# Peptides against a protein of PDB entry 3WG5: the designs that were tried, part 292

Target 1, 218 residues: chain A of PDB entry 3WG5
Amino acid sequence: LAKNIVYVAQIKGQITSYTYDQFDRYITIAEQDNAEAIIIELDTPGGRADAMMNIVQRIQQSKIPVIIYVYPPGASAASAGTYIALGSHLIAMAPGTSIGACRPILGYSQNGSIIEAPPKITNYFIAYIKSLAQESGRNATIAEEFITKDLSLTPEEALKYGVIEVVARDINELLKKSNGMKTKIPVNGRYVTLNFTNVEVRYLAPSFKDKLISYITD
Target 2, 218 residues: chain A of PDB entry 3WG5 as posed
Amino acid sequence: LAKNIVYVAQIKGQITSYTYDQFDRYITIAEQDNAEAIIIELDTPGGRADAMMNIVQRIQQSKIPVIIYVYPPGASAASAGTYIALGSHLIAMAPGTSIGACRPILGYSQNGSIIEAPPAITNYFIAYIKSLAQESGRNATIAEEFITKDLSLTPEEALKYGVIEVVARDINELLKKSNGMKTKIPVNGRYVTLNFTNVEVRYLAPSFKDKLISYITD

## One batch from the design tools (peptide; made by RFdiffusion4, then SolubleMPNN)

Design b2_p28_5_s2 (from b2_p28_5, 17 letters changed)
Fold by OpenDDE base, seed 1:
Structure b2_p28_5_s2 (fold): chain B 218 residues (1-218), chain C 218 residues (1-218), chain A 28 residues (1-28)
Amino acid sequence: as target 1 above (218 residues)
Amino acid sequence: as target 1 above (218 residues)
Amino acid sequence: SAVERAKNSGGVELEIISDPSAARATAA
């Protein structure tokens, strides 16, 4: 019986145009091999909103399920990372991770103070994040509060409130718990039931370019 | 039976004079082939008000129905994009998209702060957006609030409030749901009943020029 | 644009571009 393949890749650091290139490359590899899914181990403090929106679109255009896994313990899907997660087919978090803090900003002043986003921008992202939550059947009220209250949640809280689908300690537990779950958004117009029975796990290494840019942006 | 043709094209990025050229080219192709309609997949954060007004006029002068479809998931019809949508024959949105945030600005300062438009400009665009909503039988109160409150809405909210006509996941669902609907504004002086029974869908690719400018404006 | 600059500053920099030059052209 041909083993179903699950790819696992890591995306760490700020969300930039290069992070989009990483998502695109990883998802494309998994699509080419007709993988059962790809798991993206995500650890990000956030980043650029344009890159974030492009990443969300790339995930939603995926021919295979894209699972965002906030990993390892101590990692976060902060700011832009939360939007990416909410745009994905399944969200998992490891114990000791966090999600939220989604209020948009115009950046940082020379003194490190936040330059606040105008109401136009804030309201745009409130609508955007609520739409991602609603589309995926996740808690849109909490998604809004990620902006309006700058709320951050633990994995247990996020699961309790229906923001995420799985709390898992590692890839094996994630595969075990998510086996038989339906994707929260369609894949090629269809909700997919994940089949992680008798899977081969393949780890995708970052390219040389991926390593270099992670080094420059860190 | 001669298949009715529906064209589908994409417009993504900032609203500029080049975006006008894209609209004009796409609509002209569909007009020349006597298409049943053209669907414009729109994803824009906004842009130039002059270009926006020219695009609205070009849509309203179309010999065939122009459907604005905020697509894919994660896309927006923000700022200028909302005006374009409100000026069109039918608005559809995919789940995970947004519409609104229409307050005009004079641009951004060096620190990223918004330079506010003077009351004369703001009031002009309030009148303009209300007129577009009223002409199309869409919610003029919400259209005003897109400016005065910088309001942004989800597809479900926009449908509920009578800002848009359809929520659809893809082109096939859009065609299915909009079949038999009347255009919200006239085509050549007549409200058209859309006929999407037994249609051929033709995708228009961006020209080389379209690709280059999208690349430069992104 | 300041929105592009907001995108570059490491925050959730958001482009909502209402171009002022175009607003002036329509108010003239």
Scores: peptide ipSAE 0.025, ipTM 0.275, DockQ to the pose 0.121; fails the geometry check
Fold by OpenDDE base, seed 5:
Structure b2_p28_5_s2 (fold): chain B 218 residues (1-218), chain C 218 residues (1-218), chain A 28 residues (1-28)
Amino acid sequence: as target 1 above (218 residues)
Amino acid sequence: as target 1 above (218 residues)
Amino acid sequence: SAVERAKNSGGVELEIISDPSAARATAA
C-alpha cells in the first residue's frame, strides 16, 4: 500500500529572496512526489515584504497542502512570518513559540531605532494581512491588531482566537492533531482533508546553497 | 547497580553566544552519559536575547532533564536568566536569590541610561515569556509582569506564585526535594519523573575556553 | 504598486521584521 508521504523542511532566519527560493524548492520537491503535505518548520524574526508576498503566493499556488509549523519551542513566526503563516493551508505552533508583531517598518537607523513606515504602507499591509486571514477563515481582527497594536500571541492564545489551527509539541503530535482537518485555503481550487494515517515522514535537508546563504546572513 | 548520575555545572555572568556554547557543551556531556539530569547553577544579570532564545531551544531539545538552579545565595536569574529558567524542565532557587526583571532593552547609552525597546519588541517578549510559562505550566501572569512591571521575586514568592518548583539551600536539598517531581516540560516528548535516589553528583568544570572568555568579559 | 513604491523609497527596503533588534534586544 503506497505510504502517503509528508515532507518536513526547516526555514530559519530572515525572510529574503533566498527564503523564497527555499520555499519554492521544498514545495516543488513535495509536489513532484505527490506528497500528502509539506510541513515547514518556521522560525523567523521577519524580513523583506516583497519576499514575504512572493512566498505567500508560492504557498497559495502549491499543488499540495503547505503547513506552517512554528517550531521548535522558542521559535517565532514574527512579522513577515505571520503573513506567511496566514497565507498557508494550516498553521501549527509548538508550545513556547510566538506569532505576530507585524507592524511594517522601513528599516533600522544606525542607533538601532525603527524607521517607521508611512501610513500608506501600514494601511496597505493592514488590508493585506486582513485579506490573508479572511481567505483562510482566520481571525482578521487579530490579524489587523498584529499591525495596529503590534500584537504578539502565544500558541494557546493564537489557537483560542482562531489565528492558528494546531498547538503541537512535535511533528508526531502535529500529524495526529491535524489528521482529518480541512485546509484553511484551497489546494488546486479545493479544500483538502488532510490524511495523516500511516504516513512516512521525509525530512528535507537544506541544500548546500541553503547552508551557505544562512552562513552569510548570520 | 549502575549509579544514576546527576551533573552540576555553573553558568555565571552575561548571557551571550558564549553562554550558549557553555549550555550546549554541558548538556551534551550529560546526554552522552545518559545522566538522570543536569543542574545548571545559574547566576546572571541577563544578556542578549538571541543567545537567550537559542539557550532555551537547546534546553528544550535536551535528551535529559535540565534543572536551572539559581545559586548561590545572592545570585539572580535576572532578565534573560528568567526566560532560560522558564524554558527549563525544573526551576530551583536558593534562599537569598532573585528572579524576574525581564523588560527588554535595546542597550545602554554612553551615560549608562537604558535605551528602551520599542513596543514591538516588548510585546514580542511578553508573548514569548508567557508561552514559556504556559508550556511549562508556570504562572504566565507573573511571567508577563516580569516585563510589564519589571517584577522581581524572592524564591518564596516565586514558589508561592507557581513560577518555580523548588526552594533549596544546596544541591543535596535540591535533589531531595525534586526527587519524584515531574519535569515541567517534556524530555523527548515525555514528562519525566525525576529519580534522585542513590545518585552520583558529578561537577562539570568550566573548560579552559570558558575560563578565558569569562576573563575577557569581566 | 504600493509595494514597488515602498521598494523605491530612498533605498530603504520595506521590512516586515519583528525587530531583529528583538534578537539584538538585551533582555536586561
Scores: peptide ipSAE 0.128, ipTM 0.356, DockQ to the pose 0.088; fails the geometry check
Fold by OpenDDE base, seed 2:
Structure b2_p28_5_s2 (fold): chain B 218 residues (1-218), chain C 218 residues (1-218), chain A 28 residues (1-28)
Amino acid sequence: as target 1 above (218 residues)
Amino acid sequence: as target 1 above (218 residues)
Amino acid sequence: SAVERAKNSGGVELEIISDPSAARATAA
């Protein structure tokens, strides 16, 4: 029986235009191979809102299921990472990870203090994040509170509140637990039931460019 | 039976004089072919008020129905985009999109802070947006709150409050759901009942100029 | 009028995020 392919790739660091390029590359590779899914191991403190929105669009345009996996332990899908997760076909978290803290800011002052976003921008992102949650059948009230209360959740809390779908310690447990689950948003206009029986896991390495930029931004 | 033609075109990015040229080109093509309608897939964070007002006029002068479709998921009809939508013959939104946040500003300071519009300008746009809502039989109270509260809505909220007419995941669902609906404003002095039975969908590509400007503005 | 001048000058922006690049969704 032909093995279903599942790709695994890592996105780490700030969400930028380069992060978009990474997502695009990874998803494109997996699409070209008609993979059953791609798992993106995400660890981000957040980043740029424009890049985040582009990434969400790229995920939603994917020809295959995109699973966001907050991994490894100690990782976060913070701020922009939460939006990306909420825009994806399935969210998983490893124990010891976090999600949330989504209040938009304009940046940091010279003294490192946050420059607050005006209510106009904050309200925009409230509507945006609620829309992502509603579209994916996830908890829109909690999604709003990720902004209004700058709420952060553990995996267990996020699962309990209906923000995420899976808590898993590793890729094997993720595949096992998500097997037979439906995607939370459509793939090519259809909700897909994940089939992780008889799969081959393929790990994608960062490109040389990816490594270089990660090195510069770290 | 002769197929009714429906054009689909994309408008993405900031609303500028160039965006006006795009709207004009797209609508003109559809008018020349006596299309049943044109669907404009809109994704905008907003833009210039002058360009917005010109676009609204161009839509209202259209010889065919102009449907604004906030698409794809993650897209927005933000600020100027909301005015454009409210000036159109029908508004649709995809899940995961947003509409609203219409408070006028004079621009951004060097530090990225908003330069507020004086009350005179704000009041002008309140009157203007309420007029668009009233003329189109849409919720004028919410239209005002798009400015006064910088309110942003999900598709479901916008539908519920009578701001928009359709929530649709794709063009096919949009055509299906809007079939038999009356335009919210007149076409050539008459309210038109949309006929999306036996239609041919024609996609308009951006011109080379459109692509170049998008590339420069991105 | 100030409104006409604002219209004609293009000095009024109806934008949520002028520089989406400036809006950061970063964890503090």
Scores: peptide ipSAE 0.047, ipTM 0.268, DockQ to the pose 0.067; fails the geometry check
Fold by OpenDDE base, seed 3:
Structure b2_p28_5_s2 (fold): chain B 218 residues (1-218), chain C 218 residues (1-218), chain A 28 residues (1-28)
Amino acid sequence: as target 1 above (218 residues)
Amino acid sequence: as target 1 above (218 residues)
Amino acid sequence: SAVERAKNSGGVELEIISDPSAARATAA
């Protein structure tokens, strides 16, 4: 039987317009091959809200399941990364990773202090993150607290509180544990049951541009 | 039986004079074809108050029902977008979207802080948004709180509080759920019962100008 | 009115993020 294909790609660093291009490229490749899913190994401190929202939209428009995998150990899906994860079809985290800290800011002052976002912006992102959580059947209360309390969670906590679906050490464990799970949001209007019983794993390398931008933005 | 036509068009980005031109173009096309309705997929962070008010007027002068659909997931009808929605014949939201945060501002200072609108302007927009809500039979108290509390709502909250009429995942679900609903404001002086039982859906593409402006204003 | 003048001057903005680049969702 023709093996189902699962793509694996890495996205690391700040969430920017270039990160959107990476997501778009990776997902497009996997879509073109009618992959069972793409797993995005995500490690981000956060980034731009606009780019984040575009990425979430691109994920939600995917013709295939997009699994956000906070990986490797020591990685984070921080701030914008949490939004991206919550907008995806499945969230996995490796042990030793973190998720959360989603409070929007306007930037950093010259002295390195955070320029606080006005309540208008904060409230917008509270509604937005709650909506992502609710749509995906994830814990909207915790999603709000990612902003209001700047909450950050371990994989075990995130799983326990219903923020994520899988804790996995590696891709093979992720595939094993997520096999038979339904996507938390629709793919082409339908909740897809993941079939990872007979899969070929294909790794996508970052493009030259992806590498260059990652280097500059880190 | 000749199918009723429903147009679908997208408006994304900041609300500007160019956004008015988009609304005008889209609505005019649908009017010319005697469409049952036009659905505007709206994704906006807000924009200019003057352009917003013109858009509201253009919607209210439409010869056909104008349905504002906050779409796709991750989209918002923020600030000016909320006013536009409240001025329309029907509001729908996709899961994962938001509405609200309507407090007027004069702009941003060089340090990124909001320049507050004086009470006179704020009070004007409170009265204006309440009027839009009342005219459309929507929750005027919440509409006021969109300004006074910078409130933002999920689709479920907005539906629950009577701000919007429909939560729908896609155009087909929107058509199904809104079938038989009356418009929340008159079309040509009459409340229209939407008939989406036997419809042809036609998508309107953005013009070249629309695309260019969206790119620049994002 | 001052409100009408303010409207016509484009000095009133109804936006969450006028500069989307200014709003960051970044971990501290």
Scores: peptide ipSAE 0.023, ipTM 0.266, DockQ to the pose 0.067

Design b2_p28_5_s3 (from b2_p28_5, 15 letters changed)
Fold by OpenDDE base, seed 1:
Structure b2_p28_5_s3 (fold): chain B 218 residues (1-218), chain C 218 residues (1-218), chain A 28 residues (1-28)
Amino acid sequence: as target 1 above (218 residues)
Amino acid sequence: as target 1 above (218 residues)
Amino acid sequence: SAVERAKNSGGVEIPLISDPSAARATAA
């Protein structure tokens, strides 16, 4: 029996337009190969809201399940990363990772102090993050508190509060634990049951361009 | 009689966090010297909404009048530049410049096509740009159309429709025409009448850092 | 780049959602 393919790709660093291109490339490859799913190993401190929203839209338009995996230990899905996760078909976290801190900021002053977003923007992102949580059947109250309290959660807390679906140490444990789970959002209009029985894991390497951009933006 | 000082500084290129730092630096210098005003010669195709909103806030918190001057001929206050202008104490344009095209975009696809902002974001920016126009006593209907129709205006049209206050060929004509005008928004809670009688014009140079960043981002 | 200029000429880019911890990494 032809093994179902699961792709794994890493996205690290700030969420930018280049990060969107990475997501799009990785998802497109997995779609073209009719993969069972793609797992994105995410480690981000945040980034641009525009790029974030595009990534969320790209995930929601995916022909295959997109799993966001906050990995490795010490990684975060902070700020924009939380929105991306909440927009995905399944969220997993490794032990020793974090999620949250979604308060929109306008930027940093010269002294490194945060420039607060005006209430109108904050309220927009509150509504947006709540919609992502509600649409995915995740905890919308906690999603709001990721902004209003700048809340961050451990994997165990995030699982307990129904923000995420899986805590896993590695890809193998992730596949094992998520096997038979339904996607939290539809794939092509249907909630898909993940089938990770008899899968081949394929890692996607960053393109040369991806590496160069990461090197310049880090 | 000690001459009133008017500062002039150039801001060119995309609106980013670095552009905010430039605005803040320039305005701070002019504030410290108790200048009559600062004129920002603006040429921008647009940029980040975050940086834009910070710049607007910084202008609105200015201790002195901030005049946005779309300059030189061929320049634009496009997209984010229009919001910045609408948030300022006075708007001027040189002949052969443009203002508008304020449609929020999420970014660009790989093929260079615009990724449209979702209606919620577009509606937010409609409300925001209308507020800027209304607060400054400028044409809020046209401000809305800068988004809904992606409208762009010439200086003559913008003046005619009450979007801007001055059409001027150079700084000297700008000072002459804007002399005795009231700021369109308050300075320290009061609408200020501009006094450009017996002024000394001082140009602020870009910092070495500003030049380097402009060189890297261009 | 001309491509980046073409990419940023058409609209208002939406605000940053960034963690303060990320800003320290770009300033160092």
Scores: peptide ipSAE 0.068, ipTM 0.455, DockQ to the pose 0.288; fails the geometry check
Fold by OpenDDE base, seed 2:
Structure b2_p28_5_s3 (fold): chain B 218 residues (1-218), chain C 218 residues (1-218), chain A 28 residues (1-28)
Amino acid sequence: as target 1 above (218 residues)
Amino acid sequence: as target 1 above (218 residues)
Amino acid sequence: SAVERAKNSGGVEIPLISDPSAARATAA
């Protein structure tokens, strides 16, 4: 039986193998407690494709709904963050956040210029991001344009275009607005209707390792 | 005038943006002191393509010879490390080290399986690694096979095939064997003959940040 | 730094990591 518990955890910074470990730890804790859901407050400029794909897979394998919440104001789900969001059970954004800019790059040169990914990489990630959007019943055309046009959207635009499900100022508004929503992907093979009536909100603190990594990557 | 100073610094662990910062810092110190060369003791399983390409560019822009030394015994210049080595002015390896395994991957799945790079990525890096080998007058066929066959070589094999220039047990043997060798790529537009006669060896310690990153990535 | 600003512009980064199985085969 799902307990009327919702976990909230923060993931900030570059998407790396350590970010995967954070997602895995947080989701595992929430699964163990049979939480109604976990909300991941995400703020990322992007990061590694491998870690991103592993995180998406970990979310898809979750025994409970994983809600990606682009938070706080000023945060972004950029690049890898958008893929993670599109791979999740529900996407929310706070006002003053952004999503998109998914163009794969090999990275940045010494002068800060982008090292372009070869067209086949770009095409691979176009196919991948479109699959995530299609599987989650989100706007696959916009998902493609996140790469092809390096498009970034406001929360209001992302909601309007059917990329995300909720715009919310805080956790309380998120819980209120997402209550009764159906997950965009299955949980244990079933689409789940979220029940945030009379929930206990539990915040998961970053581990010592999480804090250390954040301090180094900032 | 080059001082009879040779800097030695260690770079260990995954190739990341922080590894670039280490290379930049070390080379900058050696450039400021007009060192005869800097030796980078490299031990890496690989890492990020962007950081690798930036490191290669930083080495190529160096005002002094940058020698990559795969050290100590048991170390490897794997994947990104091989590219860095091939982009350098001289490559040395200690006995019991390895070089190669340059196949680009998207990363590792949750089960530890390799996420294969699409063929176009592989072809991009084949072209890139061959260019590094050709520009440095090293074996471009073997450089390609580091990707296509995921080939790894011993120091003796790498020397035999013309991938590297020196096999040396320690810094003293490296200095002795590389004395009078010509750099494989230009320094300030000229191929330099190394002069390690009567040199002062200066060891650069890792910064506090370098130590912290190493501790986290291990 | 330019590198920090570049990190902030977003991108899906492609790693070049050695096959751990291949790395073990040469150490044996």
Scores: peptide ipSAE 0.044, ipTM 0.541, DockQ to the pose 0.379; fails the geometry check
Fold by OpenDDE base, seed 3:
Structure b2_p28_5_s3 (fold): chain B 218 residues (1-218), chain C 218 residues (1-218), chain A 28 residues (1-28)
Amino acid sequence: as target 1 above (218 residues)
Amino acid sequence: as target 1 above (218 residues)
Amino acid sequence: SAVERAKNSGGVEIPLISDPSAARATAA
């Protein structure tokens, strides 16, 4: 029997317009091959709101399930990464990772201090993050607190509070635990039951352009 | 008599965190050499608000006059570029350039449509751009209209309305016309009278990193 | 790309930088 294909790709670093291009490329490749799903190994401290919103929209338009996996240990889905996760079909985290810290900021001063967003901006993103949580059936109160309290959670806390769906040490454990789960948002208007029996895992390498940008931004 | 040094550097493309690094590097080099001024040849369609605000702050902290020169013909100081210009010690434009279009946006949708900023954000940036105009003794009404009307101006209009100080075809004409002008904001708490008599013009080249990022973002 | 054409239309993109660690990583 032909193996169900699951793609795995890594996205690391700040969320930028280039990160959107990575998401789009990876999801498009997996869509073209009619993959069962794509798993994005995400490690981000955050980034741009516009890029984040575009990535969320791109995920929501995906023809296949997009699983955000906060990986490896030490990684985070901080700030923009949390929004992306909440906009995805399934969230997994490895032990020793974190999620949250979603307070919108205008940026950093020269001394590295945070330039606070005006209450008006903060309230917009509170409404937005709550909508993502509500649409996915995730904890909207905690989603709000990611902003209002600048809350960060462990994988175990995030699972307990209904922010995420899976805690997994590696891809094999993730596939095993998520097998038979329904997507938290629709795929082409339908909630999909994930089938990770007899899968072929295909790793998507970063493009040369991706590597070059990472090298420059690191 | 030792020639007064004037540095010239080019900044082109979107305003990002990397653009801040370019501004910081260029200004720092010119500060270290006790330059009479640095001229930034700016050509930008806009970019990030955070990077823009940091660049404005970096310019305001400069130990030497920072002159924003919208150059060459066909260039713009659009969006974030207008804020940067209004935050600078002197604004010049070449013929055939533009300034304005400062409406804050959250970003672009997948189809390339603008995601409008909520009124709350728009009002914040109206207050901010008006403050930059007021602090520099430039036209605060036009600064507001760069947002509220999404106004763009020619160099001649911008000069007429008191948004900019100089229209110049090249560096030599800029130096000639700006000689004896006072900075529109203080340098180290003092308004400086520019002295461009007997100057040595030094061009700062983009770093290898700058070239590589430009190549990737273009 | 449609995104590239949109980037040229001159809006001030409000970056939501939400994580202080993200900005430090770009400043380093």
Scores: peptide ipSAE 0.063, ipTM 0.540, DockQ to the pose 0.305; fails the geometry check
Fold by OpenDDE base, seed 4:
Structure b2_p28_5_s3 (fold): chain B 218 residues (1-218), chain C 218 residues (1-218), chain A 28 residues (1-28)
Amino acid sequence: as target 1 above (218 residues)
Amino acid sequence: as target 1 above (218 residues)
Amino acid sequence: SAVERAKNSGGVEIPLISDPSAARATAA
């Protein structure tokens, strides 16, 4: 009997190669247990472009639906987090969260000023973010403006403009609202209708390595 | 009496924000103790562009000479490491080390293939690496070729082409060979002649945090 | 791992970091 299991895991902080390892581990666990889905509670200011692209690819290769949930209130899916969300099967946000601010930067100078990316980088990421939006049936114009205007949106705005699929206060409300929704991208080549009827919610704890990285990065 | 102290510290692994913190801590200790110089034993495959640029800026703001020493044998100053070296007051290499391979990349795909940077990024880093070479009186043509040809050099080649200043097997040989050399960039607005006569060598250990990061990143 | 293979090749990595100022403006 396919266990009606939904995994929930947290990813917090900068998007790095370690964040990729977290996504890979969490998705792999959920795949192995034949979960109905995994929900990733995401809170990120952004991070590395390569790690982000690898995470997007890992999500797109998932055997199960991957739901990005910007949570808790006060969290953000900023920069790399927005790309990851746009590359996922479903996006949800809690009230008081944000998404966007996708302007590629080379980093911060010592004075905290942004080192701007050259226009070709910006154009590359414009093309990339638009492709993610188009492939997921999300608002590609707003996706572009996440870069060109460094736009950030509230959950209500993101829902209104067709960037995200759900606004939910908690996991239970998310499961309730997303039940019967189709994934915005395919799972194993097919759009999946989410079935969250009588599901067991299983929380995945960070590994010791994940906790140690968080302790060091905080 | 100005203590004839030379600090030696190790930086190993990927260039990240934590690597910046290591550089900052080590240089600050050496500045506070009015050291004649700090030698950073560098072994890096590369890393983040922002962290690299911040490290270069921190080195250039140093109140004391910062010597980059690619060490031990088998080590590299690859990618970001080359930029850091070119931004420093003096570059040394041990036999059997390498420098170069500075091609900017967006990262690696899941299959391990390089995600190439768009031409504008490449051009930005060409301009940047050439500026570092020119400002330090080093070979700007070779610096460009570190990107355009993904060139890597041996210590002997790097010395021959005017990329580095010293080839040395150990710290004692480095101190001996670099004694009386002028810094390739200013210290507090002046080119400094290195004085390594009767110096106390003081090794800086990694902090607990540095060790923990190394353990997690390895 | 793909990440370990990525660790060995010397590319300069470009971060995608949000402007902290832009992220704060929508949370207020």
Scores: peptide ipSAE 0.070, ipTM 0.525, DockQ to the pose 0.376; fails the geometry check

